# Peptides against a protein of PDB entry 5IXI: the designs that were tried, part 103

Target 1, 141 residues: chain A of PDB entry 5IXI
Amino acid sequence: TPLLDASSLEYLFAQGQYDLVKCLAPIRDPKTEQDGHDIENECLGMAVLAISHYAMMKKMQLPELPKDISYKRYIPETLNKSIRQRNLLTRMRINNVFKDFLKEFNNKTICDSSVSTHDLKVKYLATLETLTKHYGAEIFE

## One batch from the design tools (peptide; made by RFdiffusion4, then SolubleMPNN)

Design b2_p24_6_s2 (from b2_p24_6, 14 letters changed)
Fold by OpenDDE base, seed 4:
Structure b2_p24_6_s2 (fold): chain B 141 residues (1-141), chain A 24 residues (1-24)
Amino acid sequence: as target 1 above (141 residues)
Amino acid sequence: SELEEYEKRAREVMKRFFSSFKSM
């Protein structure tokens, strides 16, 4: 893994979030329906990383975050629009998956400070490279 | 069921995220 200085990594992380949400780095095309579900769940994971990073930067614990925290602002806008068009039960299901993901990630990884903001940024960017269609930069091998 | 399969695959994605941090 290439060594990046803190400022460069922070910049790339911020830009990566923007690119994902604004679909400047569009998510890859699904090969199957199941692959499509995996892609969407990976996006939920990206939201978990982004939110966890935010919480850590603000020195907030998960219970201190807003109770209505959502993935919506942290996933590709096209996917968000797609999800909003789905029926209520499906949306509730997706939301529950996300909340469980966030809870589990926090409980198993974040609470003991075994994961740093640096680690979150690295994971985010690494996942971005595989999740998106043609992300032009190979930052991590 | 479809619900169980969806949740199973979601957990698989979650586990991949967790395992990546263990290997760091």
Scores: peptide ipSAE 0.301, ipTM 0.806, DockQ to the pose 0.633
Fold by OpenDDE base, seed 5:
Structure b2_p24_6_s2 (fold): chain B 141 residues (1-141), chain A 24 residues (1-24)
Amino acid sequence: as target 1 above (141 residues)
Amino acid sequence: SELEEYEKRAREVMKRFFSSFKSM
């Protein structure tokens, strides 16, 4: 597989986000209950990557983002539907995990490191490959 | 507790994401 230029990577990143959310690239089946939680948390991580990339592109800091920012439109629609069916306490726990993840990622990665939008796209696509069932474009050698 | 274990696993996922970027 040839190395991707910037424009190709941008396209694949955008398409990957769409495929994940619209379940065109369905997430893998959990092997255990713990694996199921790991998959959900990976999806929250994907939301953090997508939001962080958006923020960086818009040159926005976390305090400038909408206070009602949510993972909902950045995770698979099937997972979002499942979460909406859970009780309030569970939904609050998930939201707290996401908020903590976003905050920590911003502090330790976005603000305190040399991580670029390029790095975010690479991480997103690499995670997408392992998170979904058949998404396997040999994007990286 | 169940909540503590859930949060623990979430932190483990976060660590994987963080370490991935720190090692790049």
Scores: peptide ipSAE 0.300, ipTM 0.805, DockQ to the pose 0.672
Fold by OpenDDE base, seed 2:
Structure b2_p24_6_s2 (fold): chain B 141 residues (1-141), chain A 24 residues (1-24)
Amino acid sequence: as target 1 above (141 residues)
Amino acid sequence: SELEEYEKRAREVMKRFFSSFKSM
């Protein structure tokens, strides 16, 4: 349970998104190749959280979002650059994983209103603490 | 296959995300 009030949580969520994307809170170094894949997939998860939060704030359903919706602006810039250098098939796979993640997340959590924007912010910040090297504010109990 | 393993790992990450919200 977060110790912060709503306004503080909103601020930290916004700042956390900025820090992740701009690599001010750099993602942790992978311990193995598999760990590296997990880190990348968690970044896609972070994108799903950010987009879902945006959609909920704008009262938009997933089918109403642009068909070309992308994770690109919601993941670390360094990772985005890395992905762009990979072959077409790999990039297609990543896109499919992301879109499946977003769709499934929407169906399982957003559509039935089982998750609030508050929950998304908490999950985002909690994941940020474990995903990145230096982020750890001890804001949750 | 390599693709199956990649997608399996992705599904496991998704599962962790979903289970986290189940506890909220």
Scores: peptide ipSAE 0.302, ipTM 0.807, DockQ to the pose 0.627
Fold by OpenDDE base, seed 3:
Structure b2_p24_6_s2 (fold): chain B 141 residues (1-141), chain A 24 residues (1-24)
Amino acid sequence: as target 1 above (141 residues)
Amino acid sequence: SELEEYEKRAREVMKRFFSSFKSM
């Protein structure tokens, strides 16, 4: 895990969320159809991390979150548009996968271990670096 | 089935998330 001071990490996390959603840091091109599915599921994972961070910041437990909580605002806009165009059954499957992921993450990680908002930000940025095409590359160039 | 394969892939991604997160 890279070592970052708290203020830098906070800034990078906020900017990273914005860049992912607004497609300023575009997700990588799929190498295969299976890779495409993995990319989408990783985006759902990013949504889980972002929502979990939000919940922790608000000191809310999963049951206290809105029942209609969704991944929509936490994934790339291009992917969100793509999902909206798919049929109802597919959208239901994706939503179920997301909700299962969120529940499992909350139970196995948030509730069963001492995970902090710091840990979530680090995980988010680390995943963002591998999920997107050139995130952070220009900083180190 | 396609559903089983989709869910299998999703579980694999989730598994990687948990594993890498715990080892971080």
Scores: peptide ipSAE 0.297, ipTM 0.807, DockQ to the pose 0.646

Design b2_p24_6_s3 (from b2_p24_6, 16 letters changed)
Fold by OpenDDE base, seed 4:
Structure b2_p24_6_s3 (fold): chain B 141 residues (1-141), chain A 24 residues (1-24)
Amino acid sequence: as target 1 above (141 residues)
Amino acid sequence: DELKKEEERAREVMKKFFSSFKSM
């Protein structure tokens, strides 16, 4: 397993977020319809990681985050556009599911200080390798 | 209910996501 210093990891994490959102590292093609939904849900997971990292860096707890916090700016732009075109009920459910997952993650992982910003970066980058088509640089082996 | 099933599937995906994270 490659040993990354803090500076290198910070750089790769920032670049990875940019690549995912801007679709420079496009998400993989779904094998089935259900696989497509799984991919979307993993993207929501990536948003949870990104937001949690942001909150920790800003020394903010979940209740201190804006009430309008959303996954929209933390998922691939193509997926965001797709979700916007779905019916209201579907979009509401996606929002509720995301907020529930974010709360669960923070309460069970972040609030007990069991996870550091370093851990979040590692998980984020590792997930990019399996979630996207062209993020082929296997940083973590 | 198809929507309920989808939500349950989403929960399963996220549980696996979090579990793999904790085990790293």
Scores: peptide ipSAE 0.293, ipTM 0.822, DockQ to the pose 0.622
Fold by OpenDDE base, seed 1:
Structure b2_p24_6_s3 (fold): chain B 141 residues (1-141), chain A 24 residues (1-24)
Amino acid sequence: as target 1 above (141 residues)
Amino acid sequence: DELKKEEERAREVMKKFFSSFKSM
């Protein structure tokens, strides 16, 4: 991954979040049904990164975050709409899985190692490149 | 059930996701 100055990285990170959520950077086409589910789960992972970054910037620990924290604002809008159309049990499970992922990430990464907001931005953008069709070709290739 | 299996698959995907992060 190329080195970016702090200001450029901050801008790209913010823009990347916007592009993902607004589907301006569309997610890659699934090769199979299972691949589609994997893509959705990677989107949940992106939400975990974004929320973790937010928490770090606000100097809040995971237990201090609002109980109603959700992935909804941090995933592609099309995916969010799709999830809302699924049955209650499925939606509950997705939410629980997400919360578990968030907790696991906090315990396994933030608490266990010296992860900075810079690292989160880099990971987010790098993942965004692979998750979407043609995003960041000039930056990371 | 199938949904439970899907959840397990999701955990595997996330495990790789987090592991790759640590290796960056």
Scores: peptide ipSAE 0.298, ipTM 0.824, DockQ to the pose 0.710
Fold by OpenDDE base, seed 2:
Structure b2_p24_6_s3 (fold): chain B 141 residues (1-141), chain A 24 residues (1-24)
Amino acid sequence: as target 1 above (141 residues)
Amino acid sequence: DELKKEEERAREVMKKFFSSFKSM
């Protein structure tokens, strides 16, 4: 992994979030149906990273975040639209699973101070490279 | 239940996602 200065990393992280959500960096095509589900779940993981980064920057713990916190603003718009087409029970389950993931990540990683905002940015960008079709080839080896 | 199985698979994906975090 090449060394990035703090300013460059901050910029790339912000731009990467925008690119993922706005589908400027489109997610890769699934190889199978299950691969498609795995891709969706990794997108939820990206939402967890983004929200956790936000919380850390604001010095907020998860219980202090709004109860209606959602993945909607942090996943590709195409995926968000797809999820909205699914039935209520499925959407409720997705939301519950996401909240459980967020809670687990926060309790086991963020609250223990084992992960920094720097780590979150690096993980986000690295995942973005593998998750999308052609993003960031020059950033990570 | 197929949906329950999918949720279980999702948890495994996220477990792998989180466990690989610090190794980067």
Scores: peptide ipSAE 0.291, ipTM 0.821, DockQ to the pose 0.594
Fold by OpenDDE base, seed 3:
Structure b2_p24_6_s3 (fold): chain B 141 residues (1-141), chain A 24 residues (1-24)
Amino acid sequence: as target 1 above (141 residues)
Amino acid sequence: DELKKEEERAREVMKKFFSSFKSM
C-alpha cells in the first residue's frame, strides 16, 4: 500500500482521473488481442471505483444513483469512441458487464462498509500505474 | 460461443481486480 497523506492522495486521485479520461496518461499497448480485452475490462473497473467513490462522497446508495449512470465519463476518451463504433449487441454486453461489476462491488464491498474512500483512491492510483504508459515516470520530449 | 468466452474472461479479470483490491 502506497504511503501518502490524505491531501496528497486526494490531489493525485483527482488528477489521475483527469489524466486517464483525457488520455494524458494513455493506456498501455496490448501485447495480444486478449490483453486488449483485459485492458478494457480494467478500464471498466476503474469506472466502478470512480463512481463508487463519488457515491460515497455524496452519501448515496447504489439504487439512488441515476439509472443512466455509465462508464462513459470515467474511461479513456479513445476507448469510449471505440466502444461507440461497435455494434449494438457488443455495446449492450459491455453495459451489462459494467452494471454487474458495479452491483457486485457495491454489494460485496461498499454495503458492508469494509472499504473507505481512501481505499478506493489507493486502488485507483495503483491500477493506473500498471494500466497506463509511464504513469509516474519521467517523460522526455 | 466467442461472446460467452469473452464474458467469462471479463469475469476472471474482475475477480482478480477485486481480490487484489481486498488484499491491499
Scores: peptide ipSAE 0.295, ipTM 0.824, DockQ to the pose 0.663

Design b2_p24_6_s4 (from b2_p24_6, 13 letters changed)
Fold by OpenDDE base, seed 2:
Structure b2_p24_6_s4 (fold): chain B 141 residues (1-141), chain A 24 residues (1-24)
Amino acid sequence: as target 1 above (141 residues)
Amino acid sequence: SELEEEEKRAREVFKKFFSSFKDM
């Protein structure tokens, strides 16, 4: 795997977030209904990475994040629209699961300083390559 | 319930996601 300098990685990470959210890098087609759910959950995972990266860059701890922190701005717009069409109970459950996931991620990775912003960028881009249809030119082998 | 099972599956996906992350 070729080395990416900090500037290149920062650029690719920013562009990757934009491409995922704006569906310029569309998520792959599900092979089954369950695969579709897994894809959606991976998107929520991508949101956790993006939010955690943002928090670290702003020197914010999880308790300092807004109480209404949401995945809405960090997942594909098409998925966000789909979720909004689901019933209230389902949306509440998705929110709760996401918040729990974010909390667990922060406690086990960020708070103990075992994960850096660099690691988050790499994981984000690597996941993006497998999650989307056409993204990436084998950035990570 | 079906919703509870879906939540369980979601949590499993997240656990797998975290595990793969730590392996990097």
Scores: peptide ipSAE 0.232, ipTM 0.777, DockQ to the pose 0.597
Fold by OpenDDE base, seed 5:
Structure b2_p24_6_s4 (fold): chain B 141 residues (1-141), chain A 24 residues (1-24)
Amino acid sequence: as target 1 above (141 residues)
Amino acid sequence: SELEEEEKRAREVFKKFFSSFKDM
């Protein structure tokens, strides 16, 4: 697989987000119940990457992000539907853990400029390959 | 509780996710 230029990487990143959310690239089947939870948390991690990338592109800092920012439109629609069916306490805990992770990620990577948008796209696509069933674009050898 | 333990596991997954990112 040839090395991707910036424009190609941008395209693949955008397409990858769309495919994940719209379930065109369906997430892999869990082997166990715990594996299922791990998959869900990986998806929440993907949301953190996507949101962080968005924030960087818009030059928005954490205090400038909407207070009602959510993972909902950045995870597979099937997973979002599943989460909405869970009780309020569970949904609150998921949201709290997600927000904590988002805050930590931005403080340690985005705010100090140690991570670029390029790095986010690479991590996103690499994770997408392992998280989904047949996406395997072999972008990175 | 079971829910608290699940939350703990979720945080561990996020920590691993974050660490793997920084180690790339």
Scores: peptide ipSAE 0.231, ipTM 0.775, DockQ to the pose 0.571
Fold by OpenDDE base, seed 3:
Structure b2_p24_6_s4 (fold): chain B 141 residues (1-141), chain A 24 residues (1-24)
Amino acid sequence: as target 1 above (141 residues)
Amino acid sequence: SELEEEEKRAREVFKKFFSSFKDM
């Protein structure tokens, strides 16, 4: 991964979250239907990173997180609108898969202190570059 | 089931995502 100073990384991470959610950094066009599903799931992965970072910054453990925590505010608004238009069963499955991944991620990385907020920001920005159309091309080159 | 297949694919993506993260 590219080396960034702490202040630059903090700034880029904050801006990257905003750009992704507000669709200022639009997600890439799917090449196939399966690719479209993969893109959505990568967005859910981004939500896991963002939420985990939030929890760490607030010094909250997984049991202390709100029980109704959701990906809603951590994914592109366009994707959120799309998901909300799907039927209840589909939304329940998406939510269950997301919560399972969030739990697994926190148990295996956060709880054992193997992952830092720095690591989360790096992974977030690296994924953002590949997930979006043109974001960060000049930063990671 | 179509939904079950989508869920399976989603879990695979997350598994790869997690593995890639730990190997970073």
Scores: peptide ipSAE 0.229, ipTM 0.774, DockQ to the pose 0.583
Fold by OpenDDE base, seed 4:
Order: C-alpha cells, then sequence, then structure tokens
Structure b2_p24_6_s4 (fold): chain B 141 residues (1-141), chain A 24 residues (1-24)
C-alpha cells in the first residue's frame, strides 16, 4: 500500500466519492450481463464503505445509525436511476441484501474498531481504480 | 427463481468484497 499522508488520502477519498457518484469516473463496461450485475453489486459495496466511513467519522454506533440508510447517494447516479426503474420486488431485494452487508460490515468496523477510517479510504480508492473505466490515478497496483 | 439467484450472486460479491478488504 502506497504511503500517503492523512490529508492527501482524505482529499483523494473525498474526490473519489464525488467522481464515482457524479459519473466523472464512469464504471467500466460489463463484459457480460452477469458482469454488469457484479459491477452494480460492487458499487453497493462502495456505498457500504462510504457509509461506514461516515459513521466512524461521526463516532456513531450501530444502534445510532439511521434506520433508513440507503445506498442511493453513494453510488453512480446513472446506476441509481437504473435501480429506481426496476420493479418493487427487485428494489426490495437489493435493499435487503445491502442492509445485511452494511450490518455485517459495521459489526467488524464500528463495534470492534478492527478497521480504521484509513483502511476504508484505502479500500475505496483501490476498488475505484478497478471498478471505473479509465480512472487516471494509479495510486494502488 | 431468477430473483433469488441474483440475491445469492449479490451476496457472493459482497462476501468477496469484504474478504478482499480484510486481506489487504
Amino acid sequence: as target 1 above (141 residues)
Amino acid sequence: SELEEEEKRAREVFKKFFSSFKDM
């Protein structure tokens, strides 16, 4: 893992979130239909990282997290629009799977502090490089 | 069903995602 100072890493993380959500760093083209689904699910994973980072920065415990936390603001806007066009049952399934993942992840981050905000930022940026089409920054190999 | 299969695939992606994170 490349050594980055705290301020630089924070900046890159914030910019990366913005670029992903605003589609300035567009997600890569799927090779197959299932690859497309996997890409979407990885985006949901990115939302978990972003939300968990937010919670940790706010020093929030699991019970303190809003009950209506959603991935909507933390995924590419194009994907969010696509999901909203899907039928109710599909959207409910996506939400349930996402919430289960978020709960499991945060049990291993917020509760036991085994994962730091630094770790979350590193994972986010590393995934961003592989998830997006032509992300110019090659911070991690 | 297709919906259930997609849910399973999604969970697999999340599990791999988390595992890769912990292995960093």
Scores: peptide ipSAE 0.233, ipTM 0.777, DockQ to the pose 0.593

Design b2_p24_7_s1 (from b2_p24_7, 11 letters changed)
Fold by OpenDDE base, seed 3:
Structure b2_p24_7_s1 (fold): chain B 141 residues (1-141), chain A 24 residues (1-24)
Amino acid sequence: as target 1 above (141 residues)
Amino acid sequence: SEIDLIDETSKKVFEKLKEELKAM
């Protein structure tokens, strides 16, 4: 896996976030119902990575983040609209899944490990390539 | 059920993410 220089990585990370949210890099079509939920949870994971990166850059702890922090601005707009159309129980479950994901990621992965903002950017871009249809420009090949 | 599938896949994705990040 080739190492991207810091400037290139920063640029690609910022652009990748924009492309994912604005659906300029559309997510892949699900092969099965389970695959569809994998895609959805991968998007939630992308949100966790993005928020965690933001928090680390701002030197903020999880409790210091805005109380209304959510995945909504960090996932594809099409997926966000889809989630809003689901029933209340499903939406509540997704919200809880995300919050638990973010909390556990912060406590058990970020705080208790040597994960850096660099690692988060790399993982974000790597996941973006597998998650989207054509974004795989073999950045890490 | 839909809820069960959300829960199961979320755990799968999260564990995979954790393991991959720990390996970096």
Scores: peptide ipSAE 0.327, ipTM 0.839, DockQ to the pose 0.755; fails the geometry check
Fold by OpenDDE base, seed 1:
Structure b2_p24_7_s1 (fold): chain B 141 residues (1-141), chain A 24 residues (1-24)
Amino acid sequence: as target 1 above (141 residues)
Amino acid sequence: SEIDLIDETSKKVFEKLKEELKAM
């Protein structure tokens, strides 16, 4: 991983979240319908990373998180708007996918591995660079 | 269908994310 001090990493992580959600770092264009869903699920993954980081920082366990926790504030606003326009069954499935991601990530990655908040920030930023059209100055190679 | 694609791609993306994180 790149050598970043704690302060720099915190700043970049916070800014990266903001840039993704506010679409200042727009997500890449899908090449196919399947690619479009890949991008969507990658965004859901980003939400899982962000929420997990928050929970770890606050020393909260998954059951302590609000039952109505959602991906909505952790994904690009454009994608959120798109999802809201889809039919009920699709929206329900997306919600379930997200909940499954969060649950499985917590059980199989956070609890079973020595994953730190540092690792989550690095992974978030690395994914952000690949997910968006143009982001960063090749911080991660 | 759209649901099928959501299910298929979600599994793929999650596994990728999980494995990459463990490999760090």
Scores: peptide ipSAE 0.326, ipTM 0.839, DockQ to the pose 0.790
Fold by OpenDDE base, seed 5:
Structure b2_p24_7_s1 (fold): chain B 141 residues (1-141), chain A 24 residues (1-24)
Amino acid sequence: as target 1 above (141 residues)
Amino acid sequence: SEIDLIDETSKKVFEKLKEELKAM
């Protein structure tokens, strides 16, 4: 449960997105191969949250977004570089996973529940704290 | 395989995210 007012939450959400992508808040080191994929998929989840928030703020439905929408601008730059180094099959699979995340999140969570932009910001920041090494801004009670 | 890990972990992460948001 957040302690912040709306203005403070908006600021931290914007800053958190910037810090994640620019690796100013670096993601934690994987402990295993499976953990590495968990981290990767958490980052894809962060992209879904950010895109969904953007769409809601612009009063857009997901089908109205560009067809070439990608996770690339919403994940850590280091992870993006890592993904680009993998083989074509793996990259295609990651792209499909992301598309599935985005589509199903919109249909099964956003549309089927009362999830608000406030909820998305809170979840984004909460996930950011667990995903990164030193991001410890205590914004929740 | 790597593809298997991607598929398995993606499902887990997505379901967790979805359920946590619905609970908020």
Scores: peptide ipSAE 0.320, ipTM 0.835, DockQ to the pose 0.765
Fold by OpenDDE base, seed 4:
Structure b2_p24_7_s1 (fold): chain B 141 residues (1-141), chain A 24 residues (1-24)
Amino acid sequence: as target 1 above (141 residues)
Amino acid sequence: SEIDLIDETSKKVFEKLKEELKAM
């Protein structure tokens, strides 16, 4: 894990979340249909990381989170718009995939491992650099 | 189908995420 002071990491993480959602750091263009779904699921993964980080900071477990928690606030707005245009079954499946991600991540990765808020921030920023077109100051090589 | 592709890619991406976090 690259060395970065806590204050800098906290700032970069917050800014990265904002940049991703507001599309200031636009996600990369898909090369294939499968690549498009990979990108979409990476964004869902980013939402899981962000929500898990939030929960840990608030000392809340997943069952204590709002039941209507969704990926919508934590993914690129452009992708959210795209998802809303999909048919009902697809939207339902995406929602289920996300809920499964969040559930499994919380139970088996966060609670049963040594993953910390620090690790989540690092992974978030690292993924952000690979997921987006030109984001980052090459924090991670 | 699209649903099948979503399921397939989601498992792939999530497993990758978990493994990378465990390696940290």
Scores: peptide ipSAE 0.327, ipTM 0.839, DockQ to the pose 0.738; fails the geometry check

Design b2_p24_7_s2 (from b2_p24_7, 15 letters changed)
Fold by OpenDDE base, seed 5:
Structure b2_p24_7_s2 (fold): chain B 141 residues (1-141), chain A 24 residues (1-24)
Amino acid sequence: as target 1 above (141 residues)
Amino acid sequence: SEIDLIEENSKKVFKKLEQEFKSM
């Protein structure tokens, strides 16, 4: 990980979120069905990172977050559309999985390991590089 | 089923993230 000043890292993190959601940095093509599921779960992970970062920046804890918090605004729009087309049971299960993921991450990782907003930004950008087709070359070279 | 696989895989991603942050 290259040493970036705080301002540069903040900028890249914000831009990376935008690029992922808007599919300007498209996610990589799945090689198998399992790979596709892995990609989707990595996107859910990205959403957890982004939401956790937001909560930390606003000095909010999980109980203070809106009850309707979801991955929808934090994953690629194409994936969001795909999920919306799935049956009700599947969507409910995905929502529950995500909420459990978010809670577990915050309880077991954010709180217990004292993860900083800096760490979240670094991890987000690093994951973005592996998740997308061409992103990150300028950042980590 | 697909949803069962998603649930199982999500746990793997979480564990991966947790380990990476502990190692950071």
Scores: peptide ipSAE 0.167, ipTM 0.742, DockQ to the pose 0.756; fails the geometry check
Fold by OpenDDE base, seed 1:
Structure b2_p24_7_s2 (fold): chain B 141 residues (1-141), chain A 24 residues (1-24)
Amino acid sequence: as target 1 above (141 residues)
Amino acid sequence: SEIDLIEENSKKVFKKLEQEFKSM
């Protein structure tokens, strides 16, 4: 794996977010129904990483973020549309799951492990590579 | 139910992320 300087990593991280959300880097096809749910939750994980990075860059604690913060603009647009088609209770539960995920990640990972913005970028790109179809093959082993 | 599985799987994904960051 090539060593990326700060500028290159920042660029790739930004581009990776764009590619994921805009489905330019399409997520892999599910092999089973369970795999489909795993992919969905992995996308929620990507949103948690992206939002955590944003919060750290702005030096904001989670309670200081807008109440309307959500996964919607941080996951593939196709998945977002799919979620919107589900019933109200399901959508509410997904929102709650995500918010709990974000809070727990902040408390147990960001704070406890002293994670840096650099770490978040690396993890995001690495996960993006495994989640999508052949994306970033030249960046990570 | 489907949503119950989503909730359960979300915990697994979180745990995976947490462990990976601890290993970095």
Scores: peptide ipSAE 0.167, ipTM 0.741, DockQ to the pose 0.799; fails the geometry check
Fold by OpenDDE base, seed 4:
Structure b2_p24_7_s2 (fold): chain B 141 residues (1-141), chain A 24 residues (1-24)
Amino acid sequence: as target 1 above (141 residues)
Amino acid sequence: SEIDLIEENSKKVFKKLEQEFKSM
């Protein structure tokens, strides 16, 4: 992992979340239809990381999280708009996939692998670098 | 179907994340 002090990492993580959601760090253009699906699922993964970090910071277990928690506030606004335009069945399946993803990640990865908030921030920023067009290219050289 | 593909791809991404954290 890169050598960043705690304060710098916290700042970069917060800024990275903002930049991703607000599309200031735009996601890369898909090369194929399959690549597009991969990008969307990586964004859902980013949401899982962000929510898990939030839960850990608040000392909340997954069942204690608000029932209305979803990917919507943790993915690029452009992608969120795209998803909202899809048919009801597709949106329902995406919601289910995300909920299962979040549950599985917390039950198996957070608990079993002893993942820390530090690890989540590092992974988030690393994924952000690969997912976006030009963000953070110098952080994880 | 396309929906099935989305679900399958999502599982792959999850497995990728899980393995990456285990390797840290």
Scores: peptide ipSAE 0.162, ipTM 0.731, DockQ to the pose 0.790; fails the geometry check
Fold by OpenDDE base, seed 3:
Order: structure tokens, then C-alpha cells, then sequence
Structure b2_p24_7_s2 (fold): chain B 141 residues (1-141), chain A 24 residues (1-24)
């Protein structure tokens, strides 16, 4: 459970998003090649959480979200650069799988379950701690 | 939690995708 009250959680969630994207909280070094893939997958998962939180706050359903909604603004800039350097087919598949994930998460988890914006913030910050090198705030107990 | 399950499943899909393209 989180150690923080609602206001502190809101602040850290906002700051955490900024720090992740701007690489102020740098992602951890991969221990193996497979670990590197896991790190990228975690970052893309973080994007789904962030976008879902945004949609909930704006009371928007998926069809109402801007067409430019993408993982690109919600992942570390270094990873975004890496993905953009990959071939077209790879980028298309990553984008499709991401959009499918976002759609399924919205339909099954956001709409059909009791997941709240609070839950999304908690999950985001918990993942951020494991994903980054020095994120030293003891947020959860 | 439901969030964890969906996220883990998605990670597996992304992982599989990367492996498929690596083998090409």
C-alpha cells in the first residue's frame, strides 16, 4: 500500500511522468539482452497507464481520444528515438499491438472493472521504481 | 490485479514480437 496521501501521490505521479520521458529518471541498464526487451515492454506498458489515466481524467472514451494519441509522448525519449530507427514493419506492429493493448485495457479494465485513477497512479509509480536506476522515494510499504 | 494481468500479457506480446523480428 502507498505511504503517501492523495495530494502527494498526485504530485509524484505528475513528476514521475516528466522524469521518465525526459530521462531525468533514467531507465535501468539491462542485465541481459532479454532484460533489455523487458525494459522496453515495461516502458510501453507505462504509456498505456499514463494514457488511460489521462482519458479517465478527461472523461474520454477511446473513440473520443485525439488521433495523435501514441506511446511516443509517454516513453523515455531515448527509447522513442530507438524505435523510430527500426524498420517500418517493426514500427507498425509495435504500434498495432500497443493500440490493441490500450483498447483492451480501456474496455475490460477501465470500463468493466473498478479500476480508479488512484490505482493507475500507484501502479505507474511502483513500476517506475523498478524501471529506473535511482528512483529512491520509498513510496510504498 | 487486473492491471497487472493485462500488463504482463502485453509484455509477453511485445517480447514475442521483438524476438520474431530479431530472427529475420
Amino acid sequence: as target 1 above (141 residues)
Amino acid sequence: SEIDLIEENSKKVFKKLEQEFKSM
Scores: peptide ipSAE 0.136, ipTM 0.686, DockQ to the pose 0.072

